# Peptides against a protein of PDB entry 3PBP, part 8

Target 1, 203 residues: chain A of PDB entry 3PBP
Amino acid sequence: LNEKDLNLILNKSLVMYESLDSTTDVIVKRNVIKQLQFVSKLHENWNSRFGKVDIQKEYRLAKVQGPFTINPFPGELYDYTATNIATILIDNGQNEIVCVSFDDGSLILLFKDLEMSMSWDVDNYVYNNSLVLIERVKLQREIKSLITLPEQLGKLYVISDNIIQQVNFMSWASTLSKCINESDLNPLAGLKFESKLEDIATI
Target 2, 203 residues: chain A of PDB entry 3PBP as posed
Amino acid sequence: LNEKDLNLILNKSLVMYESLDSTTDVIVKRNVIKQLQFVSKLHENWNSRFGKVDIQKEYRLAKVQGPFTINPFPGELYDYTATNIATILIDNGQNEIVCVSFDDGSLILLFKDLEMSMSWDVDNYVYNNSLVLIERVKLQREIKSLITLPEQLGKLYVISDNIIQQVNFMSWASTLSKSINESDLNPLAGLKFESKLEDIATI

## One batch from the design tools (peptide)

Design b1_p11_1_s3 (made by RFdiffusion4, then SolubleMPNN; from b1_p11_1, 7 letters changed)
Fold by OpenDDE base, seed 2:
Structure b1_p11_1_s3 (fold): chain B 203 residues (1-203), chain A 11 residues (1-11)
Amino acid sequence: as target 1 above (203 residues)
Amino acid sequence: NLIEAVRRKIE
């Protein structure tokens, strides 16, 4: 955690707070307000010289977010089990793709299009709990692990029994990153979400 | 470290 990250989460928390209105669910209001309070206190107690923050005990009792949904969810994957999960940076900011592998050899690339607060109050906090399916890559092999390299944006390395494969999705992720950062989704129109699969090494 | 192993293989 650094000052930049702290400022980002503060700004996000403020935006969430400002989006609250009379129609917002009470549970959501409680969570968003508590998050803003937490982040504000965190920011106040931030010591940049030592990279330290003091967190009160009450805020360390946050609960698990979720469950999450994937939309749309490929129907055929209901018969299979998820095996691995990874997050891949697509820019030098905070934009990430979530990747989940399945035991049928499928890799799904997901995007969290909605901001979600932490769960501060109740279990099963499900406000904005959806992930958008961007792409399904069928590898047709057993996926042992998913590896990412922070310096390599938009690249995922898939390790199977005998091979390391690279999934490169910067062909569309660069556009997505731009859209998010500029708050303009127009460039996504007509964009093909097709990643490049390449064999990297035999193991 | 698996990450380092991958790095060595792709470099």
Scores: peptide ipSAE 0.023, ipTM 0.637, DockQ to the pose 0.021
Fold by OpenDDE base, seed 3:
Structure b1_p11_1_s3 (fold): chain B 203 residues (1-203), chain A 11 residues (1-11)
Amino acid sequence: as target 1 above (203 residues)
Amino acid sequence: NLIEAVRRKIE
């Protein structure tokens, strides 16, 4: 964690807080407020020289987030099992795509379009727990592992028994990144979500 | 590790 990342988290927490209103569920209000309090205290106590911060005991008892949903979920994948998961950065501002592989050889590329606070006091905190399905890539191979390289944005490497394949989705992810950063969704209109698949090496 | 192995194969 660095100062830039901390500021980003603080900004996200502030935006979540500002989105609260009289119609917001009490559990959500509590979690968002606690989130902001936590991050604010982190920011206040941040030691930039050492990248160190003291976390009070009350904030160390967070619960697990989830479960999550995928929307829409491809109907045919209900008969198959997820095998691997990876996150791929699409820019230097912490925007990322989530990828899940299935034992039918499918890859689904997912986007978290809604911010979610940590779960502070309840189990199964599911507010804003949806992932958006962007693309399904069918490899028709047994996928052993998913690999990402930090210096290669928008690229996923898929390892099977005898081959390494690259999935490159920067054709659409660059536009998505821009939309997120500029808070303008207009450029997404008419955008084709088709990734490029390339053989990289034989194993 | 596997990441480094992949990196080497890409280079």
Scores: peptide ipSAE 0.024, ipTM 0.648, DockQ to the pose 0.021; fails the geometry check
Fold by OpenDDE base, seed 4:
Structure b1_p11_1_s3 (fold): chain B 203 residues (1-203), chain A 11 residues (1-11)
Amino acid sequence: as target 1 above (203 residues)
Amino acid sequence: NLIEAVRRKIE
């Protein structure tokens, strides 16, 4: 955690708070308010010299977020089991793609289009719990591991028994990043969500 | 570790 990250979390929490209205569910209100309180206190107690913050006991026992949904979920994948999960940065602003692998050799690339607070009050907190399916990549091999490198934006390395492959989705992720940063979704119209697959090395 | 091994192969 650094000051930049803390500021980002604070800003996100503020936006969540400001989005609350009279129609918002009470549970959501409670969680978002507590989220903002938590982050605000963290910010107040931030010691940049040591990169430390003090956390009060009342905020240490957050509950599990989710479950999450994937929309749409590929029907054929109901017959298979998820094996790995990874998050991949697509820009320097902490926008991320979530990748899940399955034992059929598929990778699904997911985007969380809505922010979700921590769960402070109830179990099964599911407000804004959807992930958008962007792309399914079929590798047709057993996926052993997913590796990401912080300096490699929009790249996922898939490790199988004998080969390392790179999935590069910056062809569309750069546009997505721009859309997020500029709060304009128009450039997504007509965009093809097709990642590039390349063999990198034999293991 | 695996990450370093991957890095070496990529570079």
Scores: peptide ipSAE 0.022, ipTM 0.623, DockQ to the pose 0.021
Fold by OpenDDE base, seed 1:
Structure b1_p11_1_s3 (fold): chain B 203 residues (1-203), chain A 11 residues (1-11)
Amino acid sequence: as target 1 above (203 residues)
Amino acid sequence: NLIEAVRRKIE
């Protein structure tokens, strides 16, 4: 954890808190309030010189977020099982794509367009738990593993059988990144969400 | 390390 990340989390937590109103579910209110309390306390206890923060034990008992939904979910995948998950950076900030593989050889590329607090008090915290389906890539191979390289933005390496394949989605991810960072979605109009698949090496 | 193995194959 660094100061930049802490500030980002604080800002996100504040925005979430400010979005609460009389119509907000009580469970959401509790989680968002506790989120803000937690981050605020972290910020107060932040030692910039040493990059240290004391975290109280009560906040270490956070529960698992989710379950998550995928929208739209490809109908064909109801008959198959997810096998691997990976996150891929698309810029030098915080924007990421989530990739999930299935045992039919499909890859789905997902984007989390909504912020979600941690789950503090209840199981199955599902507020803002939706992931947006961007692209489905059909490899028709048994996917063994997903590999990402931090220095390679928008690239996913898929290990299957005796081959390593690269999925490169920067053709659209660069535009997506720009849209998010500039808060302008206009460039997404007409954008083709088609990743490039390339054989890299045999293994 | 699988990541390192992949790196070697890509390079």
Scores: peptide ipSAE 0.023, ipTM 0.630, DockQ to the pose 0.020

Design b1_p11_1_s4 (made by RFdiffusion4, then SolubleMPNN; from b1_p11_1, 4 letters changed)
Fold by OpenDDE base, seed 1:
Structure b1_p11_1_s4 (fold): chain B 203 residues (1-203), chain A 11 residues (1-11)
Amino acid sequence: as target 1 above (203 residues)
Amino acid sequence: NIIEAVENKIK
């Protein structure tokens, strides 16, 4: 593990932490908080002259998680069906957001990360953040299609029966992109992961 | 084409 990798893990942990809401499972919340605390402590001690990191006993029981899961997954969405998927570029590199729509009219915005996470819980709860939940947007419409325009970074167009809406998440995605590319986590502190919704046209 | 329709409405 190098400093760059640690920064990336910290970023992922922060994104997960900020995505927690009232619908998040208690066990998931606990693991996310523990992960964030652990990674933060590691980061603080990384440049310590002693090269010795004190790891609490609880964190030593961490296990590798299975891949190909969304975390934290809103419990409410277990009762609904995914309807559409889209990938949106947030910069001119390789950083992308994955969006999944559900038949309740929800959109989930996910960070695409294929790395396996660790469970920090003593109870051996297993989850993976290969797709990390960033934001849930509730449109409460029947979503027919998701459209992206290649010239418009961080914008998603949602097509319903009678309206086209724009979801603009560049308010936070630009910062996220910068943090990933520069391996600097400072700009994520206090960042709100709230996208802007705008009605574009009536169909 | 839905994409074209969207593009035309957004422009």
Scores: peptide ipSAE 0.022, ipTM 0.638, DockQ to the pose 0.020
Fold by OpenDDE base, seed 3:
Structure b1_p11_1_s4 (fold): chain B 203 residues (1-203), chain A 11 residues (1-11)
Amino acid sequence: as target 1 above (203 residues)
Amino acid sequence: NIIEAVENKIK
């Protein structure tokens, strides 16, 4: 992910925002606004890399803030451009997965490094936030948009030219949520990080 | 509205 990619994602998020009107469902509006806010924040953090970022305490606990490194980053994706970003709730405690799409049709599912988050809370300083790669989903399609519904935990809707697909990662996300909330990683041992992909509708 | 159209398809 580079500045150009962030600008692209920001522009797409803005276009999506501009498509909203008075008849749009409140939940959809909230989700689109949240996504735009997230991307805007990433963009701001990217531009202010050399400055002090003052983030309100409430945002420190609940929101991912950059600059970010993705570890491990798939080497093959260096040749592709990020196209979309989304944040998906996995529980009612506001734990979230970050999803980024690429031009090759890949989705990467990411989680904020727990140790880095704790360091931020304790030391009030984080040089660089780490995102952990959990899963790569290869769709082999041009991804036009990512949609989430707050009432549907652990589900991401992927819009391509002619199809809407659902990515459901609750098979592992429920366990991850528990691990985070209880600060115990033992339940992750032997867990398969494989999401379910399903065709929802033709468009 | 593309967002509404997508939402209706998802429902």
Scores: peptide ipSAE 0.021, ipTM 0.590, DockQ to the pose 0.023
Fold by OpenDDE base, seed 2:
Parts: C-alpha cells; structure tokens; sequence
Structure b1_p11_1_s4 (fold): chain B 203 residues (1-203), chain A 11 residues (1-11)
C-alpha cells in the first residue's frame, strides 16, 4: 500500500459514507464510519508517521481468535517478530484496542471492533477479522510484557528490563469511543492519533 | 507472580 493506493481507498470510503441514509443498518453505519475515519487519519499522518515506508495492504496474523488481518501493516515490521499482545478497553461499552509488540521495540495499536473492512458496498456487509492500524509507538526497548488494568481505560503498561512505561492513548481513544458509540465521524476531524508515553517506575 | 507484583505496584 502506497500513498496512491491509500488515496483510492479513501475515495472509496468516502463514497460509501455518502451512501449512508436513514435506512442503513446501524451496525453497517458504524463500520463504515470506523473505516472512513481510520483511513482518513492514516492518510493525514502518512508522511509524519511512516514517511516513505512501504505498507502492505494486509498482514495476516494467526492468534487464538485468529486469523486476524492488520490493515495496513507497516512494511518494515515484516523483518521483525511479534512478541506480545494485549487488549485494552477504551470504554465501558466493550470497545477495545489491540496492541502488538515487536522485537524492534515497536508497539502497534489496532482497532479490534472493525467487522467490515475494505468493503465498498453498504448492502454487502461482510464480517471479517480485520484490524485497523491506528498508531505505531517506537520504544526502542526489549519488551518483556504488556499489562492492562481493567479500571484504567486506554492505558497500557509496558514492562522492559529496567523500566515500566505507561502508554496512554485516551487523548484520542475517548473521542474514538464517542464516534463509534454515536455513529458520528465529526469529533475525529483533525484529531491526532498520538499516545503519551510516561515512565512509571524503575524495576 | 510477576504480573501481580507489577499490577500491585501500578495500582
């Protein structure tokens, strides 16, 4: 997937969004909104986050609940190995972010609740195991474990050899949650998908 | 359990 391909996907997503009306099923509407937002935001952050890195359209990841497809998958991560996985709640309505760590010290944040991806027909709802890439966080550390606390929404704790770090993505996840729950894209306009990293403790 | 220890420290 390159910038040209992403533009094509964005245009298709926009067309699909424009086709929504009062008769559209709420689940379909939500999924279209989710897809459009993620593609749009990915496009906006293309140069800043990935530069000229080639990204595959999809990457299939086998997990217990898998297989899952990550869309798009950062091309450079094909050279690295996934090490840990965690699921983080962003609200009490069961919206979740999936995080996967890699042995280069990268974290990818993925949206789990995307049942329809890369579908351009609102009348053809297809359930799939696709995950949308939201953010890549580069820690440049050996990640030993990922910890989540159920009472702490939108927070991931990363355990390395000598440090515990918190990844806080509520800066965007709260807005994302609202958009999903209300089936409204507007609040995500202009929102930057950048998590906050904080050192919590030395171990 | 290391996980429990970390959780307790973070809480």
Amino acid sequence: as target 1 above (203 residues)
Amino acid sequence: NIIEAVENKIK
Scores: peptide ipSAE 0.021, ipTM 0.625, DockQ to the pose 0.019
Fold by OpenDDE base, seed 5:
Structure b1_p11_1_s4 (fold): chain B 203 residues (1-203), chain A 11 residues (1-11)
Amino acid sequence: as target 1 above (203 residues)
Amino acid sequence: NIIEAVENKIK
């Protein structure tokens, strides 16, 4: 996810928000609002780092294909600000996990796949979700940076004030990768999405 | 740079 993509998502989210009315389903409203809040927080972070970026009007003219929703979205994260975003390769193809950190020390691991998202929430109302929440990792510390190494699949390095931690999610990401590549979600049944945390270095 | 330093610690 780059700045341009974020702006696009933000614009889409805004358009979706503006489309809400009294007849809109409550669940849809909540999802759109959650999405907008989330994306806005990400955007604010971008703005703080790179300066204020005006939302390009061209993105508003783009066909809105649906909200950028994280489902399920942890409600407690509404009170916190997204601080970092990273993408982590899980295979040698194109499958990636999106990781977003928050100022509460949480990491959310997300997968961007509409088809998978729909399948994941088959028992729940899904409204054009593009991101699926796979795992929330609570580090309970200030996250300064997220680092990935291209040669290390399914590993995220989290830099805090005094420590570098590795988040290794290959325990489930390998299965996820297989499921995506083979278009078979059956192996996800019963899979535990629990990443391993390891202290790598003190800084 | 900081990134290199971190990478070196990670390796």
Scores: peptide ipSAE 0.022, ipTM 0.634, DockQ to the pose 0.020

Design b1_p11_2 (made by RFdiffusion4)
Fold by OpenDDE base, seed 2:
Structure b1_p11_2 (fold): chain B 203 residues (1-203), chain A 11 residues (1-11)
Amino acid sequence: as target 1 above (203 residues)
Amino acid sequence: HIKDAVKNKIE
């Protein structure tokens, strides 16, 4: 993927967004927003840590609801094994983030696709955005469990050998939720997808 | 308290 290709995809995503109207199905609106959010994030983070992600590779999750694909999937995680999965509500409207942990201590935060959103091809590779990578959090420890709590929107508790840590992603998830629910992508511009990590307790 | 809630769910 080069900058020109990314710009092309971005333009296509923008055109799709502009085509939305009052008659458009809510699910379609959400999917278009997810698509645009994904591409915009990639563009913004092109020179950041996410710029190093090889989006030509796919990670497939097999679940009862699956299979799902994660796009883009961090190439370095192909050498590691997924250990846990959790879903976290970000609002009362059933928007959720999916979290997958790996045995290298990484957490990936993913946005669930309601339906197959716009498929795009980059350099003759077709991408299916069933799950969109939002953030990677590196804990560099063995993750034993992922826990969510009632009424704790946008919070994930990570249990390791001797510590409970909270991952709080409401700094961006609240904005994302608003964008999805209101079908408005504008608030995503310039949004930093960086969660807050806090030690909660030693166990 | 969050700590207690987390612990209770783990146990």
Scores: peptide ipSAE 0.014, ipTM 0.530, DockQ to the pose 0.020
Fold by OpenDDE base, seed 3:
Structure b1_p11_2 (fold): chain B 203 residues (1-203), chain A 11 residues (1-11)
Amino acid sequence: as target 1 above (203 residues)
Amino acid sequence: HIKDAVKNKIE
């Protein structure tokens, strides 16, 4: 991820935020705000050239000084640039999947092992938040945009040059949601983390 | 329909 791309993502996130009003659905507001928080914090740390580098087994998103660490990070993606970020609700509560796209056509689906505060208070922000890698989806396309719909749980829409594709991960996300909510990991045993990819429309 | 919703979001 370079500064130009980050600024583009930030600007898009800001535009989405500015579109929010009193009539906007609460779930939509939450999604947009969380995405903006993620990108804003990433941007903040990007500009902070003098931050302490925490070199752990996990890899920082965008930069070593970034606020989020992906565990484990696919080594081959270090040669590519992140292009888009989205958050997808997997239940009617607060559980979300974070998706990051790369210019090689890959999508990584991530879970935040620590709950991110909705607070804008920077002082209360957990600087080193870890993201767990769940799945990598290889589309082998130039990804232009990521779209989520609040009424579509566990679904991500990917816009490429000529096609809209749906990534449906409810096959495993429903189980994950249950595990998180009940604090029981037993149902994850033997679970396959394979999303379904489907063509939705040609554009 | 989902197709319309997605298209409307893109436009």
Scores: peptide ipSAE 0.013, ipTM 0.501, DockQ to the pose 0.029
Fold by OpenDDE base, seed 1:
Structure b1_p11_2 (fold): chain B 203 residues (1-203), chain A 11 residues (1-11)
Amino acid sequence: as target 1 above (203 residues)
Amino acid sequence: HIKDAVKNKIE
């Protein structure tokens, strides 16, 4: 079922791509291509590295929010394959960050709130399945799994061959949460979106 | 401890 759903999303993205022509706006073209790249890279690794739990999480995300358009999508990641996906709570409400890992050892932290995205840049292209890139974290290691703990807000645990690392993004996520809840973007001015990396354990 | 919780989830 998960594979079928992902295939459906991929096919939808392909159809969107095929609808592009010489009269299509350049911004639209770019975003459709980015979406297709994202979905295709995710699809390539869907069945190879995900455990049952990871597949389920991705499945739920895809059903609810897919297909995805990432803005901006890091150009260098076009050459790499998505390996894992996770959703991390940043408050006790419903605000979440989406994380996608790639086989170059990168993590991208994404915000899925379309309303907030529109408020950040009125002139920016807004797609109904848009994800906003907040931060790219380069770990430079093979990422085996992503783990979240519900009691640990704004924390992602990254498992590699020999180490568990914590990515803590509450330094900016707390402010983001406040902005969303209060519908005020002013606190984002000057905010640095830099997460903290910490070695938790050797394995 | 959080280390144990993470490890237990992996296993």
Scores: peptide ipSAE 0.013, ipTM 0.512, DockQ to the pose 0.022
Fold by OpenDDE base, seed 5:
Structure b1_p11_2 (fold): chain B 203 residues (1-203), chain A 11 residues (1-11)
Amino acid sequence: as target 1 above (203 residues)
Amino acid sequence: HIKDAVKNKIE
């Protein structure tokens, strides 16, 4: 994925936005707007000094799956720009969490909801992935990079100027994985979506 | 849907 590809995705998102009218379902409308916002934020940071490679790498993966919508989207993040993206495996069955960082120091952890995307396809909408917001983690620092280790499920390493932090979300992701794999949502009842943050090293 | 379940838990 390169700048040209990103532009294509942005343009696609714009076209989707322009296709909205008064007859468009409110949920679809909202999601398309959120998608556009998401892609736009990534585009704005494409040439950023920091995180460009990471963004490009992860965006390539996203491209294969199509554009994303985010639901819900934290209102506060409309004022900020996405800086990095990463995908984190939560099990050996290829279930993943998508993480997006913002220049306010926030991380959003997202789950790829294919059900909604497929529903849109049935309705003759352009295929896109719906991303469900699971958790927002506020780090209050400039995030330079997001690193994942394949052997470490449900762990994200956040690199800032002075520190490496680990975000461990297996406390809830293990349950989520089970729900997905077993097609049983019951274990989600009472589940707290709160990741553990740990300082790993100073830089 | 998993989406609904997750969404309903987000405050």
Scores: peptide ipSAE 0.013, ipTM 0.483, DockQ to the pose 0.139

Design b1_p11_2_s1 (made by RFdiffusion4, then SolubleMPNN; from b1_p11_2, 6 letters changed)
Fold by OpenDDE base, seed 4:
Structure b1_p11_2_s1 (fold): chain B 203 residues (1-203), chain A 11 residues (1-11)
Amino acid sequence: as target 1 above (203 residues)
Amino acid sequence: NLIEAVRKKIE
């Protein structure tokens, strides 16, 4: 955690707070307010010299987020089991794609289009818990692991028994990043969400 | 480790 990351989290928390209105569920309000309080206190107590912050006990009892939904979920994948998960940065602004692999050799690339607070109060906190399916990549291999490199944006390395493959989705992720950063989804119109697959090395 | 192995292969 650094100051930049902390500021980003604070901004996200503020946006969530500002989205609250009279129609917002009470549970959501409580969680979002608690989120903002937590992050605000973190920011206030941030010591950049040491890269540390004090956290009060009440904020150390957060519950697990989720469950999440994937929309749309490929129907054929109900017959298979998810095996790995990874997050891939697509820009320097901390926008990420979530990737899940399945034992049929499929990769699904997902985007969290809405911010979700931590769960501070209730179990199974489910607000803004949807992930958008962007692309399904069929590798038809047994996927052992997923590797990401922070210095390589929009790239996922898939490790199988005898091969390392690179999935490069910057062809569309660069546009997505732009859309997010500029708050304009128009450039996504007509965009093809097709990643490039390349063999990198044999193992 | 695996990460280092991957790095070596892609560099």
Scores: peptide ipSAE 0.025, ipTM 0.699, DockQ to the pose 0.021
Fold by OpenDDE base, seed 5:
Structure b1_p11_2_s1 (fold): chain B 203 residues (1-203), chain A 11 residues (1-11)
Amino acid sequence: as target 1 above (203 residues)
Amino acid sequence: NLIEAVRKKIE
């Protein structure tokens, strides 16, 4: 955690707080408020020299987020089990794609389009717990591992028994990044979410 | 490690 990250979290927390209204669920309100309180205190007590903050016990007892949903979820994947998960940066900011592999050889590329706070109050905090399915890539092989390289945006390396493959989704992720950063979804209209698959090496 | 191995393979 650095000052930049802290500021980002603070901004996110503020936005979430500002989004609260009379129709917002009480549990959501409590969590969002608690989040803002936490982050605000962190920010106030931030020691940039040492990268340290004093965290009160109550905030250290946060609960696990989730579960998450995937929308739409491919029906075929109900018969299979998720095997790996990875997050891939699509820009030098905060935007990431979540990738989940399944034992049928499928990769699903997911995006969290809604901001979710930490779970500060209750178990199974599920507000804004939806992930958007962007693309399914069928590799038809056993996926052993998912590797990402921080310096390679929008690229995922899939390791199987005999091959390393690169999934490059910057063809659409660059547009997505732009849309997010500019708060304009128009460029997404008509965008094809088709990643490029390339064999990198035989192993 | 595996990451290093991948790096070597893609270089």
Scores: peptide ipSAE 0.026, ipTM 0.704, DockQ to the pose 0.021
Fold by OpenDDE base, seed 1:
Structure b1_p11_2_s1 (fold): chain B 203 residues (1-203), chain A 11 residues (1-11)
Amino acid sequence: as target 1 above (203 residues)
Amino acid sequence: NLIEAVRKKIE
C-alpha cells in the first residue's frame, strides 16, 4: 500500500458514498458507510515516511466478497465446471481482466465494470457483484494451468497437454484501458472483442 | 516452477 493507492481507494469510497440515496438498500448503505469510515481512518493514520498505517481490529474482520455473477453467462457452460482463474493487467495502472477456464476447454474473459465495497456487515455481500462477459475463447483442450506475466500486458498463457498457448487480447484491451482512463466509452463502439491465439512452445 | 518454465519457453 502506498499513498497513491490509498488516495484512489478513498476517492472510490467517496464516490460510492455519494451515490447513496433513499432507494438504496440498507445493507448497502451500511457497507458503504463503514468502508468510507475505514478508509478515512486509514488516511488519517497514514505515515508516508514509513509507509505505515494502523488498522483497527474491527476492520480486520471483513468478510468475503461475493458470490459473483457473470453476465451474460454462456448457456452451454452450465453443463461444465470452472477449473482455473487468473487476473491479467491491461495497463500499468490497475485495470484488469479476469479469466476463468472451464473443463470444456473454454476461456471466458471478464471485466468488473462496477466498484464493489468490502463486505463489512454480512456474508455474501452481492451489491455490484456482476462481471461482464467480454469474450469466450474455445481452445478444445484440457486446460491445466493459467499463467500471467506482469511485464506482459493483456497476455494470458494457457498450459494444456504440454503445449503453451498465448491468448493476446490487447487488440481490444488497449481500447478498453483508454476508455476507462479517459472516462469515454465511445471508442468501444464497433470494437471487435476477438483475442489472438498463438502456439508458443511445447513443454 | 511453472512460471519459470513458461518464461524459458517464451520467445
Scores: peptide ipSAE 0.026, ipTM 0.705, DockQ to the pose 0.020
Fold by OpenDDE base, seed 3:
Structure b1_p11_2_s1 (fold): chain B 203 residues (1-203), chain A 11 residues (1-11)
Amino acid sequence: as target 1 above (203 residues)
Amino acid sequence: NLIEAVRKKIE
């Protein structure tokens, strides 16, 4: 955690708070308010010199987030099992794509389009728990592992029995990043969500 | 580790 990240989290928490209205569920209100309180206190207690923060006991009892949903979920994948998961950064901020592999050789690329607060009270806090399906890539291989390299944005390496393949989705992820950072979704219109697949090495 | 192995392989 650094000052930049802390400021980002604070801004996100403020945006969530500002989105609350009279129609918002009480549980959501409570969680968002607690989120803002936590982050605000965190910010106030931030020691930039040592990178230390004192967290009060009341905020150390956060619950597990989830479950999550994938929208839309490909009907074909109901008969298959997820095998691996990875997160891939698409910019130097904190925007990322979530990738899940399945035992049919499919990769799904997902985006968390809604911010979700920590669960401070209930075990199953599910507000804004959806992931958006962006792309499905069919490799028709047994996927053993997913690897990302921090210096390579928007690239995922898929390891199978005898081959390493690269999935490069920066063709669309760069636009997505821009849209997020500028709060303008217009550039997404007409965007083709097709990643590039390349064989990298045999193993 | 596997990440480093991949890194070396793609270089």
Scores: peptide ipSAE 0.027, ipTM 0.710, DockQ to the pose 0.021; fails the geometry check

